# Peptides against a protein of PDB entry 3JWR: the designs that were tried, part 370

Target 1, 323 residues: chain A of PDB entry 3JWR
Amino acid sequence: TRELQSLAAAVVPSAQTLKITDFSFSDFELSDLETALCTIRMFTDLNLVQNFQMKHEVLCRWILSVKKNYRKNVAYHNWRHAFNTAQCMFAALKAGKIQNKLTDLEILALLIAALSHDLDHRGVNNSYIQRSEHPLAQLYCHSIMEHHHFDQCLMILNSPGNQILSGLSIEEYKTTLKIIKQAILATDLALYIKRRGEFFELIRKNQFNLEDPHQKELFLAMLMTACDLSAITKPWPIQQRIAELVATEFFDQGDRERKELNIEPTDLMNREKKNKIPSMQVGFIDAICLQLYEALTHVSEDCFPLLDGCRKNRQKWQALAEQ
Target 2, 298 residues: chain A of PDB entry 3JWR as posed
Amino acid sequence: TRELQSLAAAVVPSAQTLKITDFSFSDFELSDLETALCTIRMFTDLNLVQNFQMKHEVLCRWILSVKKNYRKNVAYHNWRHAFNTAQCMFAALKAGKIQNKLTDLEILALLIAALSHDLDHRGVNNSYIQRSEHPLAQLYCHSIMEHHHFDQCLMILNSPGNQILSGLSIEEYKTTLKIIKQAILATDLALYIKRRGEFFELIRKNQFNLEDPHQKELFLAMLMTACDLSAITKPWPIQQRIAELVATEFWEQGDQVGFIDFVCTQLYEALTHVSEDCFPLLDGCRKNRQKWQALAEQ

## One batch from the design tools (peptide; made by RFdiffusion4, then SolubleMPNN)

Design b2_p29_7_s4 (from b2_p29_7, 15 letters changed)
Fold by OpenDDE base, seed 2:
Structure b2_p29_7_s4 (fold): chain B 323 residues (1-323), chain A 29 residues (1-29)
Amino acid sequence: as target 1 above (323 residues)
Amino acid sequence: EEEQKRLEKLREEYQKELDEIEKILNSFL
């Protein structure tokens, strides 16, 4: 395609020029081509292209295929969300110095998972899919959408000309797919809530050990969630804009719940309760976000900008809730 | 009596906060 030719022939700017190592990064001013260039730079600077012998054209095609399999009519869970999740992962690995704590296969799996974790997202949550009796709800009992996202990821990775993992041994390939599946499934917030207590207790007791395979898997899950939720850590103007996109998607679901299911939506998905957004954001930060970024900062102090950003945005939302 | 009323008000505020958190969690799940 013309898009592939343009991407494959383009000079990829440095990570410094693209500012993709910054936790304060924003994609709002970037074209789709520039987001693809940033993604190439992430793979290159993590040594993934060299270590796994990726062909440049195959990587370019894979990135464009992943981007194409996100829906354009979804307000938040689109290519830009996946790209921002991957950028936060890159910043956590580089600026947060987590790269030195992980294997190259784990880093490869996390970056692929971050870009792929919401593939073909429909702008509705698992509860809506279940209540609407969608065919996907018959295939999977739990984490319905996350299983679908992984299936889409696997389909793309096996598609002709998109096989970025072709340089791996059979054992490396199996290991990578296992970690990708675990990482995508970990983005189900229900699984995060179920598992986070073990992680926080290990940190609190100073018993956390990345050499333990179970604790390694737990850490990768927590890191995926931290990157997926990273919009809450962004500078206030960026946070406000992303919060509006999230609210738009949730209100669209709430409108469908009324029309298609004949149910009253929750306050978070109710367009008429837009004035409750500030207080709901404070509750979300306190219930879900703060402890995660505190624990992540305990594993790597260089991740502090995520915690600091989350705290600053809590104060901003609290001030709006008091008005 | 004043201390008991203060404790009841604190419990009501805490329960209201918990109920709001549960609504937020259920909406994201």
Scores: peptide ipSAE 0.026, ipTM 0.508, DockQ to the pose 0.025
Fold by OpenDDE base, seed 4:
Structure b2_p29_7_s4 (fold): chain B 323 residues (1-323), chain A 29 residues (1-29)
Amino acid sequence: as target 1 above (323 residues)
Amino acid sequence: EEEQKRLEKLREEYQKELDEIEKILNSFL
């Protein structure tokens, strides 16, 4: 395609020029082409292209295929969300120095997972899918969308001309797919809530050890969640704008819940309760985000900007909730 | 009796906060 030719022929700017190592990164000013260029840079600077012998054209095609399989009519869970998740992962790996704690296969898997974790997202949560009796809800009992996202990821990875993993051995390929699956499934917030206690306890007891395979898997799951939720850590103007996108999508779901399911939406998804957004954001930060970024910062102090951003945004939301 | 009433009120307030947090969590899930 013309898009592929343009991307494949383009000079890829440095990570410094693109600012993709910054935790404060914003994609708002970037074109779709520039987001693809950033993605190429992430793969390159993580040595994934070299170590796994990725063909440039194949990588470009894969990126464009992933981007194409996000819906444009979804307010938040679109390509830009996946891209920002991947950028946060890249920043955590580079600036947060987590790269040195992980294998190349784990890094490869995490980056693919971050870009792929919401593929074909419909702008509705698992509860809506389940209650609407959607065909996907019959295929999967839990983490319905996350299983679908992984299936989409796998389909793209195996599609002609998109096989970025073709340079891997069979063993490496299997390992990578396993980690990708685990990472995508870990983005189910229900699973995060279920598993986070073990992670926090290990950190609190100073028993956390990345050489333990189970603890490694647990860490990768927590890291995925930390990147997926990273909008909450962004500078306030960016956070506000993203919060509006999230609210838009949630309100669209709430409107559909009323219309299609004949149910009253929760406050979070109720357009009429927009005034509760600040207090709900404080609650979300306190219940979900703070402890995660504290724990992540304990694993790597260089991840502190995520925690600091989260704390600052909590203060901003609290101030709005008091008005 | 007054101290018990104060403690009950505090428990009710905490339970309300917990219920709100649970509602928020359930909405995200």
Scores: peptide ipSAE 0.022, ipTM 0.481, DockQ to the pose 0.027
Fold by OpenDDE base, seed 5:
Structure b2_p29_7_s4 (fold): chain B 323 residues (1-323), chain A 29 residues (1-29)
Amino acid sequence: as target 1 above (323 residues)
Amino acid sequence: EEEQKRLEKLREEYQKELDEIEKILNSFL
């Protein structure tokens, strides 16, 4: 395609020029082409292209295929969300120095997972999929969308001309797919809530050990969630704008719940309760975000900007809730 | 009586916070 030719022929700017190592990064000013260039840079600077012998054209095609399989009519869970998740992963690996704690296969898997974790997202949560009796709800009992996202990821990875993993051995390939699956499934907040207590307790007791395979898997899951939720850590103007996109998508779901399911939406998805957004954001930060970024910062102090951003945004939302 | 009223108010505030958290969690899950 013309898009592929343009991407494959383009000079890829440095990570410094693209600012993709910054936790404060914003994609708002970037074109779709520039987001693809950023993605190439992430793979290159993590040595994934060299270590796994990725062909440049194949990588370009794969990135464009991933981007194409996000829906354009979804306000938040689109390519830009996946791209921002991957950028946060890249920043955590580089600036957060987590790269030194992981294998190349784990890094490869996490980056692919971050870009792929919401593929074909429909702008509705698992509860809506279940209640609407969607065919996907018959295939999977739990983490319905996350299983679908992984299936889409696997489909793309095996598509002709998109096989970025063709340079891997059979064992490396199997290992990578296992980690990708686990990482995508970890983005189900229900699984996060279930597992986070073990992670926090290991940190609290100073018993956390990345050499333990179970603890490694647990850490990768927590890191994925930390990157997926990273919008809450961004500078206030960026965070506020992303919160508006999230609210838009949730209100669209709430409107559909009323129309299609004849149910009253929850406050978070109720367009009539916009005035509760600040207090709900404070509750979300306290219930879900703060402890995660505290624990992540304990594993790597260089991840502190995520925690600091989360704390600052909590104060901003609290001030709005008091108005 | 004043301390009892204070404790009741605190319990009501905590319950409201818990209810809000539950609503948030149910919306994301």
Scores: peptide ipSAE 0.026, ipTM 0.501, DockQ to the pose 0.025
Fold by OpenDDE base, seed 3:
Structure b2_p29_7_s4 (fold): chain B 323 residues (1-323), chain A 29 residues (1-29)
Amino acid sequence: as target 1 above (323 residues)
Amino acid sequence: EEEQKRLEKLREEYQKELDEIEKILNSFL
């Protein structure tokens, strides 16, 4: 395609030029082409292209295929969300110095997972999918969308000309897919809630050990969630804009819940309760985000900007909730 | 009994928070 030719022929700027190592990064000013260039840079600077012998054209095609398999009519859970998740992962690996704690296969898996974790997202949550009796709800008992996202990820990875993992051994390939699956499934916040207590306890007791395979898996899950939720850590103007996108998508779901399911939406998905957004954001930060970024910062102090951003945004939302 | 009531209240508050979180999460996911 013309898009592939343009991407494959383009000079990829440095990570410094693209600012993709910054936790404060924003994609708002970037074209779709520039987001793809950033993604190439992430793979390159993590040594994934070299270590796994990725062909440049195949990587370009894969990126464009991933981007294409996000829906354009979804306000938040689109390519830009996936891209920002991957950028946060990249920043956590580089600036947060987590790269040195992980294997190349884990890094490869996390980056693929971050980009793929919401593939074909429909702008509705698992509860809606379940309540609407969607065919996907018959296939999976829990984490319905996350299983679908993984299936889409696997489909793309196996598609002709998109096989970025073709340079891996059979063992490496299996390991990578396992980690990708676990990482995508970890973005189900219901699973995060179930598992986070173990992680926080290990951190609190100073018993956290990345050499333990179970603790490693747990950490990768927490890191995925930290990147997925990273919008909450962004500078306030960016946070506000993203929160509007999230609210738009939730209100669209709430409107569908009323119309299609005859259900009164929750306050979060109720367009009429827009005035509750600030207080709900404070609640979300306190209940979900703060402890995660605190724990992550304990694993790597260089991740502090995520925690600091989260705290700052909590204050901003609290101030709005008091008005 | 007071400690049990305190723990139950904490569990109820935590469950309410979890339910709100689940509502928030079900909204974000």
Scores: peptide ipSAE 0.026, ipTM 0.561, DockQ to the pose 0.044; fails the geometry check

Design b2_p29_8_s1 (from b2_p29_8, 15 letters changed)
Fold by OpenDDE base, seed 2:
Structure b2_p29_8_s1 (fold): chain B 323 residues (1-323), chain A 29 residues (1-29)
Amino acid sequence: as target 1 above (323 residues)
Amino acid sequence: MAALDGLESIVDPEAFAAFMEEEEKRLAE
């Protein structure tokens, strides 16, 4: 395609020029082509292209295929969300110094998972899929959408001309797919809530050990969630704008719940209760976000900008809730 | 592949295993 030819022939700017190492990064001013260039730079600077012998054209095609398989009519869970998740992962690995704690296969899997974790997202949550008796709800009992995202990820990885993992041994390939699956499934917030207590307790007791395979898996899951939720850490103008996109998608679901299911939506998905957004954001930060970024900062102190950003945004939302 | 520790894999382990076996065959060619 013309798009592939343009991407493959383009000079890829440095990570410094693209500012993709910054925790304060924003994609708002970037074209789709520039987001693809940023993604190439992430793979290159993490040594993934060299270490796993990726062909440049295959990587370009894969990135464009992933981007194409996000829906354009979804307000938040689109390519830009996946791209921002991957950028936060890159920043956490580089600026947050987490790269030094992980294997190359783990880094490869996390970056693929971050880009792929919401593939073909429909702008509705698992609860809506279950209650609407959608065909996907017949295939999976729990984490319905996350299983679908992984299936889509796998389909793309196996598609002709998109096989970025073709340079791996069979054992490396198996390991990578296992980690990708675990990482995508970890983005189900219900699973995060179920597992986070174990992680926080290990940190609190100073018993956290990345050499333990179970604890490594747990850490990768927590890191994925930290990147997935990273909008809450951004500078206030960016945070506020992303919160509007999230609210738009949730309100669209709430409208469908009324119309299609004849149910009253929760406050989070009720456009008539938009005045509750500031207080709900404070509640979300306190219940879900703060402890995660505290624990992540304990593992790597260089991740502090994520925690600091989350705290600053809590203050901003609290001030709005008091008006 | 070792069972996903702590993730209630709703993916039929047999279906996933079958997929992995097919991929192994493809990579062995």
Scores: peptide ipSAE 0.016, ipTM 0.521, DockQ to the pose 0.029
Fold by OpenDDE base, seed 3:
Structure b2_p29_8_s1 (fold): chain B 323 residues (1-323), chain A 29 residues (1-29)
Amino acid sequence: as target 1 above (323 residues)
Amino acid sequence: MAALDGLESIVDPEAFAAFMEEEEKRLAE
């Protein structure tokens, strides 16, 4: 395609030029081509291209395939969300110095997972899928969409000309896919809530050890969630704009719940309760985000900008909630 | 809120309250 030719021939700017190491990064002004260039830079600067012998054209095709398999009619869970998740992962690995704590296979898996974690997202949550009696709800009992996202990820990885993992041994490939699956599944907040207590307790007791395989898996899951939710850490103007996209998608679901399922939506998805967004954001930060970024900062102090951003946005949302 | 799938329990006031209570207990240890 012309798009592939353009991408493959383009000079990839440095990470510094692209500002993709910044926790404050925004994609709002980037073209789709520029997001793809950023993604190439992430793979390159993490040494993944070299270490796993990725062909440039194959990587370009894979990126474009991943991008293409996000829906354009979804307000939030689209390519830009996946791209921002991956950028946060990259920033956490580089600026947050987490790269030094992980294997190359783990880094590879996390980056692929971040880009792929919401593939073919429909703009509705697992509960909607269940209540709508969608065929996917019969295949999976829990984390329905996350299983679907992984299936889509696997499909793309195995598609002709998209096989970025072809340079891996069979064992490396299996390991990578295992980690990708775990990482994508970890983006189900229900699983996060279930597992985070163990992580926080390990941190609190100063017993956290990345040499333990179970704790490593737990950390990767927490890191994925931290990147997935990273919009909450962004500078206020960025946070506010992203929150509007999220609200739009949630309200669209709520509208569909009323129309298609004949149910009253929850406050979060109720367009009529838009005035509750600030207080709900405060609640979300307190319940989900703060402890995660605190714990992550304990693992690597260089991740503090995520925590600081989250705290600052809490104050901003609280101020709006008091109006 | 940035994630759709896991937030239903958080948006439910009762579930949210229960969740917060559990977290507070954990933090108090």
Scores: peptide ipSAE 0.022, ipTM 0.650, DockQ to the pose 0.192; fails the geometry check
Fold by OpenDDE base, seed 4:
Order: C-alpha cells, then sequence, then structure tokens
Structure b2_p29_8_s1 (fold): chain B 323 residues (1-323), chain A 29 residues (1-29)
C-alpha cells in the first residue's frame, strides 16, 4: 500500500527527537505516520530489530496492521491508547531502567503486548459484552475482551508479511507468545485487583525477587497495568484531555446501556453524573493507581515520574472535587 | 462474575468496598 511504502521509506527520527523516553510524552500533536515512526524507534532502540532479525518492511507492515485493527470510532480504546501504553512501556524500560531487569524475549513480548492489548476494542467493557449476550461472551467466561485482543494479536502475528517473530527459534517463539498472552490478559483490571496484593506484600516485606519465575510473571503483569493506566500519570493538561476521552467512551457505553439493555448506568458510565468525575478520579487514584506506582518505583526508583505524576493529578482532581 | 461487576464500580468507594468484601469472602471459601 501507499501507506506502507511511505512508512518503510521514511527516515526514523531518534528517540530523543521523538521524546519517546519521556514519561510526560503526549501523542496529541503526532500524525498517524509519526506514531508508526515512534513505534519503529521503540523496536530499534530496544535492540529487538537487531536481536531478532526483523525485516524493516515486515515490521512496518505489522505496525500498520496493528494500527488498522483498532477502531477509529472508539473515543479512548483506539490506536492512540495502545501507542501510549507502548510508549510508557518504552519509557519504563529505558528511562525507568527496567530493561536491565528483563530478558530480550520479555521486552519483545511486552512491547508487542502493549501495542496489541486492546485490538478491536469496541468501546465497551466486559460487563457490557456479557450483558449484551455478544458471541464473545459465549467463548470466554472471564476477561472476554482480553482473550479477544490476544486472538487478534496472534492472527496479525501469523498473517503473511506481518511475521515479525519469524527470526525466533521455536522455543523463543513459544516463550514470547506465552508472555504476550499473559501480559494482555493481565490488562483485565479484575485480575490486577486479584493479584496486586501478592506483589505489594512482596515489596513490603522486601522479598521481591525477579529471579523467581512466578514473581517475574507477577511483575510483568503489574508493569502492563502500570503502562495501561499511565494516562493518570501525565502532566495535568494531558491528563485532563485523556480523562475527557475516557469519559466520552464511558458515557457512550452508558447511553447504550439505557437504550439497548434498558438499564440505568453506573455513575462512571452516566452522562448525567459528569459532575462526579473529579471525585471518581480521586477514588480511582486512591483505590487502583497510587499503590501500583509506589510499588513500581520501589522496584525501580527511576520510575518515580509516574508516581509523582499520579500524586500531582490526585491533587488536581481533589481540588476540582472540592469546588 | 463478581469481578466483572466490580470493574464498573471501582471508582465508587462504596461499591469498591463491597467488591473487595465479596472477594475476601471468595478467598475465604
Amino acid sequence: as target 1 above (323 residues)
Amino acid sequence: MAALDGLESIVDPEAFAAFMEEEEKRLAE
């Protein structure tokens, strides 16, 4: 395609020029082409292209295929969300120095997972999918959409001309897919809530050890969640804009819940309760975000900007909730 | 199932508390 030709022929700017190592990164001013260029740079600077012998054209095609399989009519869970998740992963790996704690296969898997974790997202949560009796709800009992996202990821990875993993051995391929699956499934916030206590306890007791395979898996899951939720850590103007996108998508779901399911939406999904957004954001930060970024910062102090951003945004949301 | 319902209520402190209580009960079983 013309798009592929343009991307493949383009000069890829440095990570410094693209600012993709910054935890404060914003994609708002970037074109779709620039987001693809950023993604190429992430693969390159993580040594994934070299170490796994990726062909440039194949990587370009894969990126464009992933981007194409995000819906453009979804306010938040679109390519830009996936891209921002991957950028946060890249920043955590580079600036946060987590790269030094992981294998190349784990890094490869995490980056692919971050980009792929919401593939074909429909702008509705698992509860809506279940209640609407969508065919996917019959296939999976829990983490319905996350299973679908992984299936989409696998389909793309195996599609002709998109096989960025073709340079891997069979064992490396299996390992990578296992980690990708675990990472995508870990983005189910219900699973995060279930598992986070173990992670926090290990940190609290100073017993956290990445050489333990179970603890490694747990850490990768927590890292995925930290990147997935990283909008809450962004500078306030960016945070506000992203919160508007999230609210738009949630309100669209709530409107559909009223219309299609004949139910009253929860306050989070209720357009009429938009005045509660600040207090809800404070509650979300306190209940979900703060401890995660505290724990992550404990594992790697260079991840502090995520925690600091989260704390600052809590203060901002609290101030709005008091008005 | 309870976990999915809990996701919609994560931002509501009361609903979140109820979710956590249900999870604690489940873990105690």
Scores: peptide ipSAE 0.009, ipTM 0.395, DockQ to the pose 0.178
Fold by OpenDDE base, seed 5:
Structure b2_p29_8_s1 (fold): chain B 323 residues (1-323), chain A 29 residues (1-29)
Amino acid sequence: as target 1 above (323 residues)
Amino acid sequence: MAALDGLESIVDPEAFAAFMEEEEKRLAE
């Protein structure tokens, strides 16, 4: 395609020029081509291209294929969300110095997972999929969409001309896919809530050890969630704009719940309760976000900007809730 | 906000609703 030719021929700017190492990064001003260039830079600067002998054209095609498999009519869970998740992962690995704590296969898996974790998202949550008796709900009992996202990821990775993992041994390939699956499934907040207590306790007791395979897996899951939720850490103007996109998607679901399922939506999904967004954001930060970024900062102090951003946005949302 | 969708799958919808209601009360005080 013309898009592939343009991407493959383009000079990829440095990470510094693209600002992709910054926790405060915003994609709002970037073209689709620029987001693809940023993604190439992430793979290159993490040494993934060199270490796993990726062909440049294959990587370009894979990125474009991933982007194409996000829906354009979804307000929030689109390519830009996946791209921002991957950018936060890159920033956490580089600026947050987590790269030195992980293997090359783990880094490869996390980056692929971040880009792929919401593939073919439909703008509705797992509860809606279950209640609507969608065919996907018959395939999986739990984490329905996350299993679907992984299936889509696997489909792309095995598609002709998209096989960025072709340079891996069979054992490396299996290991990478296992980590990708675990990382994508970890983005189900239900699993996060179930598992986070163990992680926080290990941190609190100073017993956290990345050399333990179980604790490593737990950490990768928490890191994925931290990147997936990273919009809450962004500078206030960016956070506010992203919150509007999320609200739009949730209200669209609520409207569908009324129309298609004949149910009253929850406050979060209820367009008529838009005035409750600030208080709901405070509750979300307190219940889900703060402890995660605190724990991540304990693992690597260089991740502090995520925690600081989350705290600042809590204050901003609280001020709006009091008006 | 998007993160709250994952919460509904985790948190008993009633527990989450109760949490949100408590937060609303706390903020109304």
Scores: peptide ipSAE 0.012, ipTM 0.403, DockQ to the pose 0.144; fails the geometry check

